# Peptides against a protein of PDB entry 3HUF, part 103

Target 1, 320 residues: chain A of PDB entry 3HUF
Amino acid sequence: MWIIEAEGDILKGKSRILFPGTYIVGRNVSDDSSHIQVISKSISKRHARFTILTPSEKDYFTGGPCEFEVKDLDTKFGTKVNEKVVGQNGDSYKEKDLKIQLGKCPFTINAYWRSMCIQFDNPEMLSQWASNLNLLGIPTGLRDSDATTHFVMNRQAGSSITVGTMYAFLKKTVIIDDSYLQYLSTVKESVIEDASLMPDALECFKNIIKNNDQFPSSPEDCINSLEGFSCAMLNTSSESHHLLELLGLRISTFMSLGDIDKELISKTDFVVLNNAVYDSEKISFPEGIFCLTIEQLWKIIIERNSRELISKEIERLKYA

## One batch from the design tools (peptide; made by RFdiffusion4, then SolubleMPNN)

Design b2_p17_7_s1
Fold by OpenDDE base, seed 3:
Structure b2_p17_7_s1 (fold): chain B 320 residues (1-320), chain A 17 residues (1-17)
Amino acid sequence: as target 1 above (320 residues)
Amino acid sequence: SEKKLKEEIEEALKENK
């Protein structure tokens, strides 16, 4: 989201979130959803127009800011952004930091991008929330992104956390839920006056972890915890592969169950399968192969003695 | 900013231990 603050008292000492939309900036406007009052004798009654665009798909992958357009409203002394005069037709900016000078005002408005990029675990939740979040200037998507700051877990009561949730946790993303998204949607008006009124996602995250025994105490407890072990997996999902990499596993990929030959078995400690394949093939697992799901692996990995547990299972199946 | 967020997450997780 874009946040503005200013030097001196020209913004009354307040920070403000700018959501996607259009704002008239000037000395003789009243603060509301479309106006920013700036208190200086050097600023025109109506000085500039700020327009913030909704997030693009590219912004989701890059963590880049919503496009920020500045137009001078034909003022005597113009408007500058980052020491450059704004053109007559306005200019658009993708920099994360903007120093906006209105006329001859000695104090600048500082706009900075606070990165918030929300990944969803399923398309249904994305479809439900994307429009509202985009109107807050928050990029949203389904695919894994290095720019992801937050991850929405699906609250399925009584089910194991998803691979996406596991991976999000290990990546040290802020895991949030529907309750946070609901709360986030309600504060849109209140944050006009004070950007500090933005809901704390970290508090939501703390509460999720505290109340769910499927999370380890820290990502660091799991990262590289299986260093030295080798696994094979179906080339199914990038998230599953990345999760296993974060566990420190050496990973071999295969395209079909028929590719699980004696050579592959000799090089791997266990085979990781998705739930659908595991359930369909459990009757036909070759002797001497340790097969498990990612969810079963996760149950082992969250235990304090994960290495000993997995070693025992490997030994048990090799000698059965 | 991303590094700071990760640090804040790590601190938050330590407080819950």
Scores: peptide ipSAE 0.033, ipTM 0.702, DockQ to the pose 0.014
Fold by OpenDDE base, seed 4:
Structure b2_p17_7_s1 (fold): chain B 320 residues (1-320), chain A 17 residues (1-17)
Amino acid sequence: as target 1 above (320 residues)
Amino acid sequence: SEKKLKEEIEEALKENK
């Protein structure tokens, strides 16, 4: 999200979130969803127009800001952004930090991009929330991104957390839920006056972790916890692969269970399967191989003695 | 920054221990 603040109390000492939209900036405008009052005798009544675009798909992957357009409204002394005069037709900016000088005002409006990119675990929730979040200037998507700051956990009662949730946790992503998204949707009016009224995602995250025993105490308890072990998995999910990598596993991939040959068995400690494959009554697992689901693996990983538990299961099946 | 957010997350997780 874009946040503005200013020196010299020209924004009344308050920070403000700028959502996608158009804002008239000046001395003689009233603060609302389309106007930013700036308190200075050195600025015009209507001085500039700010236009913030909705996030692009690229912004989701890069963590780049929503495009910020500035136009001077034919003022006597113009508008500058990062010490450069804004062109007659306006200029667009993709920098994360903008110092906006209105005319001869000695104080600048500082616009900064607060990184917030929300990944969704399922397409249904993305479809439900993406439009609203994009209107808040929040990039959204399904795919893993290095720019992802938040992850929406799907609350399914009585089910294990998803691989996406597991991976998000290990990546130290702020896990949030639908309750947080609902709260975000309501703040649009309140944050016009004070950007500090933005809901605390970390508090939401803390509450999720505290109230769910499926989370380990820290990502660090799980990262590289299985270093030295080897597994094989079906090449079906990138998130699954990345999760297993974060556990410190050496990973071999196969396309079908028929590809599990003696060579693969000799090089792997266990095989990781999805639930659909694991639960299939038609599948006979190869003799002498330990097969488990990611969810079963996760239940072991969250235990303090995960390495011992895995070793015991490997031994039990190799020497049976 | 992303670094600051990661630090804040790490602190938040430590408080729950």
Scores: peptide ipSAE 0.032, ipTM 0.702, DockQ to the pose 0.014
Fold by OpenDDE base, seed 5:
Structure b2_p17_7_s1 (fold): chain B 320 residues (1-320), chain A 17 residues (1-17)
Amino acid sequence: as target 1 above (320 residues)
Amino acid sequence: SEKKLKEEIEEALKENK
């Protein structure tokens, strides 16, 4: 999201979130959803127009800002952004930091991008919330991104957390839920006066973790916890692969169970399967190999003695 | 601890700024 602040009390000491939309900036406008009052004798009554676009798909993957357009409203002394005069037709900016000088005002409006990219675990939740979040200037998507800051957990009562949730946790993303998104949607008016009134996603995350025994105490308790073990991965998602890598596993990827011969069994400690393959092929698993799902692996990983537990299961199946 | 997890996430969120 874009946040503006200013020196010399020209914004009355307030910070403000600028959501996607159009704002008239000037001395004689009143602060509202489409106006920004700036207090200086050097600023025109109506000085500039700011237009913030909704996030692009690219912004979700890069964590880049919503496009920020500035137009001078034919003022005597013009408008500058990052010491460059705004062109006659206006200019667009993708820099994360903008110093906006209105006329000869000695104080600048400082606009900075606060990165927030929300990943959804399922397409249904994305379809429900994406439009509203985009109107807040928040990029949204389904795929994993290096720019992802937040992850929406699908709360199904009594179900195990998804692979996406596991991976999001290990990546140290802020896990949020529908209740946070609901609360976030209500603050649009209040943050005009004070950007600090934005809901604390970390508080939501803490509450999720505290109230769910499926999470370890820290991502660091799980990262590289299985270093030195080797697995074969069959018919799993890219997120599953990345999750296993974060656990410190050496991973061999195969297309089918038929690719796992006696030689490969000797080089792997266990095989990781998705739920569908595990349930369908359980009767036909190669003899002498430990096969498990990601969810079964996760239940072991969250235990303090995860390495011992894995070793015991490997031994049990070698002697069966 | 909740505190450690918060610090780790806050650090990760700062590095992404």
Scores: peptide ipSAE 0.020, ipTM 0.566, DockQ to the pose 0.015
Fold by OpenDDE base, seed 2:
Structure b2_p17_7_s1 (fold): chain B 320 residues (1-320), chain A 17 residues (1-17)
Amino acid sequence: as target 1 above (320 residues)
Amino acid sequence: SEKKLKEEIEEALKENK
């Protein structure tokens, strides 16, 4: 999101969020959803127009800001952004920090980008929320991104957390839920006067972790916890592979259960299967192989003695 | 900054221990 602040009390000492939309900036406007009052004798009655665009798909992957357009409203002394005079037709900016000088005002409006990119675990929730979040200047998507700051957990009552949620946790993203998104959608008007009224996503995250026994106390308790072990998995999902990699596992991939030969078995401590394959094939598993789902593996790795637990299960099945 | 957010997350996770 874009946030503006200013020196010399020209914004009345307040920080303001600029959502996607158009704002008239000047001395003789009243603060509202489309106007920014700036208190200075050196500023024109109507001085500039700010236009914030909705996020692009590229912004989701890069964590770049929504495009910020500035137009001078034919003022005597013009408008500058980052010490450069704004052109007659206006200019567009993609820098994360903008120093905006209105005319001869000695104090600048400072605009800065607060990065917030929300990944969704399922397409249904994305479809429900993406439009509203984009209108807040928040990039959204389904795919993993290095720019992802927040992850929306799917609340299925009584189900295990998804692989996406597990991976988001290990990546140290802020896990949020639908309740946070609902609250976030209601605050649009209240944050006009005070950017500090933005809902605290960290508090939502703390509550999710505290109230769900499926989360370890820290990502560090799980990262590389299985270093030195080897697994084999079906080449089904990139997220599953990345999760297992973060656990410190050596990973072999196979295309079918029929590709699990004696050589692979000799090099592998356990086989990771998806739920569908595990449930269908559990009767036909080769002897002496420890097969489990990612969800079963997660239940082991969240325990403090995860390495001992896995070692015992491997031994139990090799000698059975 | 993204760095500050990560630090805040790490601090939040430490306080829950």
Scores: peptide ipSAE 0.034, ipTM 0.709, DockQ to the pose 0.014

Design b2_p17_7_s4
Fold by OpenDDE base, seed 4:
Structure b2_p17_7_s4 (fold): chain B 320 residues (1-320), chain A 17 residues (1-17)
Amino acid sequence: as target 1 above (320 residues)
Amino acid sequence: KEEEEKKEIEEALKENE
């Protein structure tokens, strides 16, 4: 999201979030959803127009800011952004930091991009929330992205956390839920006066972890916890692969259980399967190898003695 | 300098009235 602050008291000492939309900036405007009052004698009554675009799909992957357009409203002394005069037709900016000078005002408006990029675990939740979040200037998507700052956990009562949630946790993404999204949807008007009224996602995250025994105490408890072990995985999910990599596993991929030959078994400690394959083919598992689901693996990983537990299961099946 | 800046500001304010 874009946040503006200013030097001196020209923004009355307030920080403000600029959601996607158009803002008239000037001395003689009243702060509202479409106006930004700036207190300086050096600033025109109506000085500039700021237009924040909704996030692009590219912004979701790059963590780039929503496009920031600045137009001078035909003022005598013009408008500058990063010491450059704004063109007559306006200019668009993709920099994360904008120093906006209105006329001869010695104090600048500082616009900075606070990265918030929300990944969803399922398409239904994305479909429900994407529009609202995009109108907050928050990029959203389903695919993994290095720009992802937050991950929406799907609350299914009594179910194991998803692979996406596991991976989000291990990569230190802030896990949030629908309650946080609901709160975000309500703050749009309240944050006009004070950007600090934006809800703390870390508090939500702490509460999720604290109240759910399916999370370890820290990602660090699980990262590389299985270093030195080798697994084979069905080539179905990139997130599953990345999850297993974060556990420190050496990973071999296969396309079907029939591809698990003696060579693969010789270098593999266990086989990781998805739930569908595990449930359908449990009677046809290769002999002499431990097969488990990612969810079953996760239940072992969250234990303090995960290495010992895995070792015992491997030994049990090698000598069976 | 401050008086010139004030005058320029006052003139700019009059043009935007």
Scores: peptide ipSAE 0.026, ipTM 0.585, DockQ to the pose 0.190; fails the geometry check
Fold by OpenDDE base, seed 2:
Structure b2_p17_7_s4 (fold): chain B 320 residues (1-320), chain A 17 residues (1-17)
Amino acid sequence: as target 1 above (320 residues)
Amino acid sequence: KEEEEKKEIEEALKENE
């Protein structure tokens, strides 16, 4: 989201979040959802127009800012952004930091981009929330992105956490839920005067971890915890592969159960299967190899003695 | 700032230890 602050108390010592929309900036406007009062004798009554666009699909993948448009309102001394005079028709900016000078005012308005990019695990939840979050200037999507700062956990009562949630946790992404999204949707008016009133996602995240026994205490407890072990994976997602890599596993991939030969078994400590294959083919698993799902693996990984537990299960099946 | 937010996340994770 865009945040503005200013030097010399020209914004009354307040920081503001600028959501997507249009703002008239000047000395003789009243602060509201579409106006920014600036207190200086050196600025025009109506000096500039700021327009912030909704996030693009590209912004979700790059973590780039919503486009910031500045137009001078035919003032005597103009408007500058980053020491450059704004063009007659206005200019658009994609820089994360903007120094905005109104006329001859010695103090500048500083606009900076606070990165917030929300990934959803569930397409139905994305469909429900994306429009509202985009109107807050928050990029949203389903696909994994290096720009992702927050991950929406799907709360299905009585279900295990998804592979997406496991991976988001190990990536040190802030996990949030629908309760946080509900709270975030109510804040739009209250943050106009104080940007610090933005809900703390970390408190939501702490509460999710504390109240769910499916999370370890930290990602560091799991990262590289299976270093030195090797697995073979069948019919898993890209997120599943990345999850297994973060565990420190050497990974072999295969396309069918028929590819599980004696050579593969000799090089592999265990086989990771999706739930559908595990449930359908459990009677036909090759002898002498430990087969499990990612969810079963996760239940072992969250234990403090995960390496010992894995080793014990591997040994049991080699001597069976 | 992105490093500070990452640090705050890391500190928040350590406070749960």
Scores: peptide ipSAE 0.019, ipTM 0.328, DockQ to the pose 0.015
Fold by OpenDDE base, seed 3:
Structure b2_p17_7_s4 (fold): chain B 320 residues (1-320), chain A 17 residues (1-17)
Amino acid sequence: as target 1 above (320 residues)
Amino acid sequence: KEEEEKKEIEEALKENE
């Protein structure tokens, strides 16, 4: 989201969030969803127009800001952004920090981008929320991204957490739910006067973890917890691969269960399968190898003695 | 100039109270 602050109390000492939309900036406007009052005799009654665009798909992957357009409203002394005079037709900016000078006012408006990118675990929830979140200036998507700051957990009653949720947790993203998204949608008007009224996603995350025994106490408890072990996995999802890497596993990939030969078995402690393959092929598993799902692995990983537990399972099946 | 503008802002803030 874009946040503006100003020097010299020209914004009345307030910090303001700028959502996607158009704002008239000047001395003789009243603060509302489309106007920003600036208190200085050195600025015009109507001085500039700010236009914040909705997020692009690229912004989701890069964590880049919503495009910020500035137009001078034909003022006597013009408008500057980052010490450069704004062109007659307006200019667009993708920098994360903008120093905006209105006319000869010695005090500047400082705009900065606070990154918030929300990943969804399923396309249905994305379809439900994307429009509303984009109108808040929040990029949204399904795919893993290094720019992801938040991850929406799908609450299915009685189900295990998804691989996406597991990976998001280990990657130290803030896990949120639909309740947070609902709350976030309600604050749009209140944050005009006080940007501090933005809901704390970390509080939501703490509450999710506290109330769900499927989460360890911290990501650090799981990261590299299986260092020294080797696994093989079916080449299916990138998230599954990245999850296993974060556990400290050496990973071999295979295309089919038929590719699991004696050589692979000799170098592998266990095989990780998705639920569909595990359920369909459990009768045809190679002898002398421990096969489990990612969900079964996760249940071991969240235990304090995860290394001892997995070692016992490996030993049990090598001698069965 | 900055001190003059600061005073003008402080005056403008008082006029809006």
Scores: peptide ipSAE 0.031, ipTM 0.651, DockQ to the pose 0.311
Fold by OpenDDE base, seed 5:
Structure b2_p17_7_s4 (fold): chain B 320 residues (1-320), chain A 17 residues (1-17)
Amino acid sequence: as target 1 above (320 residues)
Amino acid sequence: KEEEEKKEIEEALKENE
């Protein structure tokens, strides 16, 4: 999201979030959803127009800012952004930091981009929330992204957490739920005067973890916890592969269960399968190898003695 | 100029309280 602050109390010492939309900036306007009051005699009554665009799809993958347009409203001394005079038709900016000088005011408005990028695990939830979140200047998507800061967990009561949720947790992404998104939607008016009134996603995350025994105490408890073990997986998802890598596993990939030959078995401690393949093929698993789902593996790795548990299962099936 | 502008801001803040 875009945040503005200013020197010399010209913004009354307040920090403000700018959501996508249009703002008239000047001395003789009242702070609201479309106006920014700036207190200086050097500022025109109506000095500039700021226009913030909604996020692009590219912004979801890059963590880039919403496009920031500045137009001078035909003022005597103009407007500058990053020491450059704004053109007569206005200019657009994609820099994460903007130093905005209005006229001859010695104090600047500093605009900075605070990255918030929300990944959804469920396409239905994305469809429900994407429009509202984009109107807050928050990029949204389904696919894994290095720019992802938050992950929306689907709260289905009694269901196991998904691979996406497991991976988001191990990546130290802040896991949130629909209750946080609902709360976030209500604060839009209150944050006009104070950007610090944004709801704390970390508190939501702490509450999710505290109330769900499917999470370990920290990502660090699971990262590299299976170092020295080797697995094979069906080449189904990048998230599953990345999850297993974060566990410290040596990973071999195969395209079908028929590719699991004696050579692969000799180099592999266990095979990781998705639920669909596990349930359909469990009667035809190769002999002498431990096969499990990612969800079954997760139940092992969240235990304090995960290495001992996995070793016992490997031994049990090697001698069966 | 900066000190004059600062005083003007401080005066304007007091008028709006």
Scores: peptide ipSAE 0.025, ipTM 0.585, DockQ to the pose 0.249

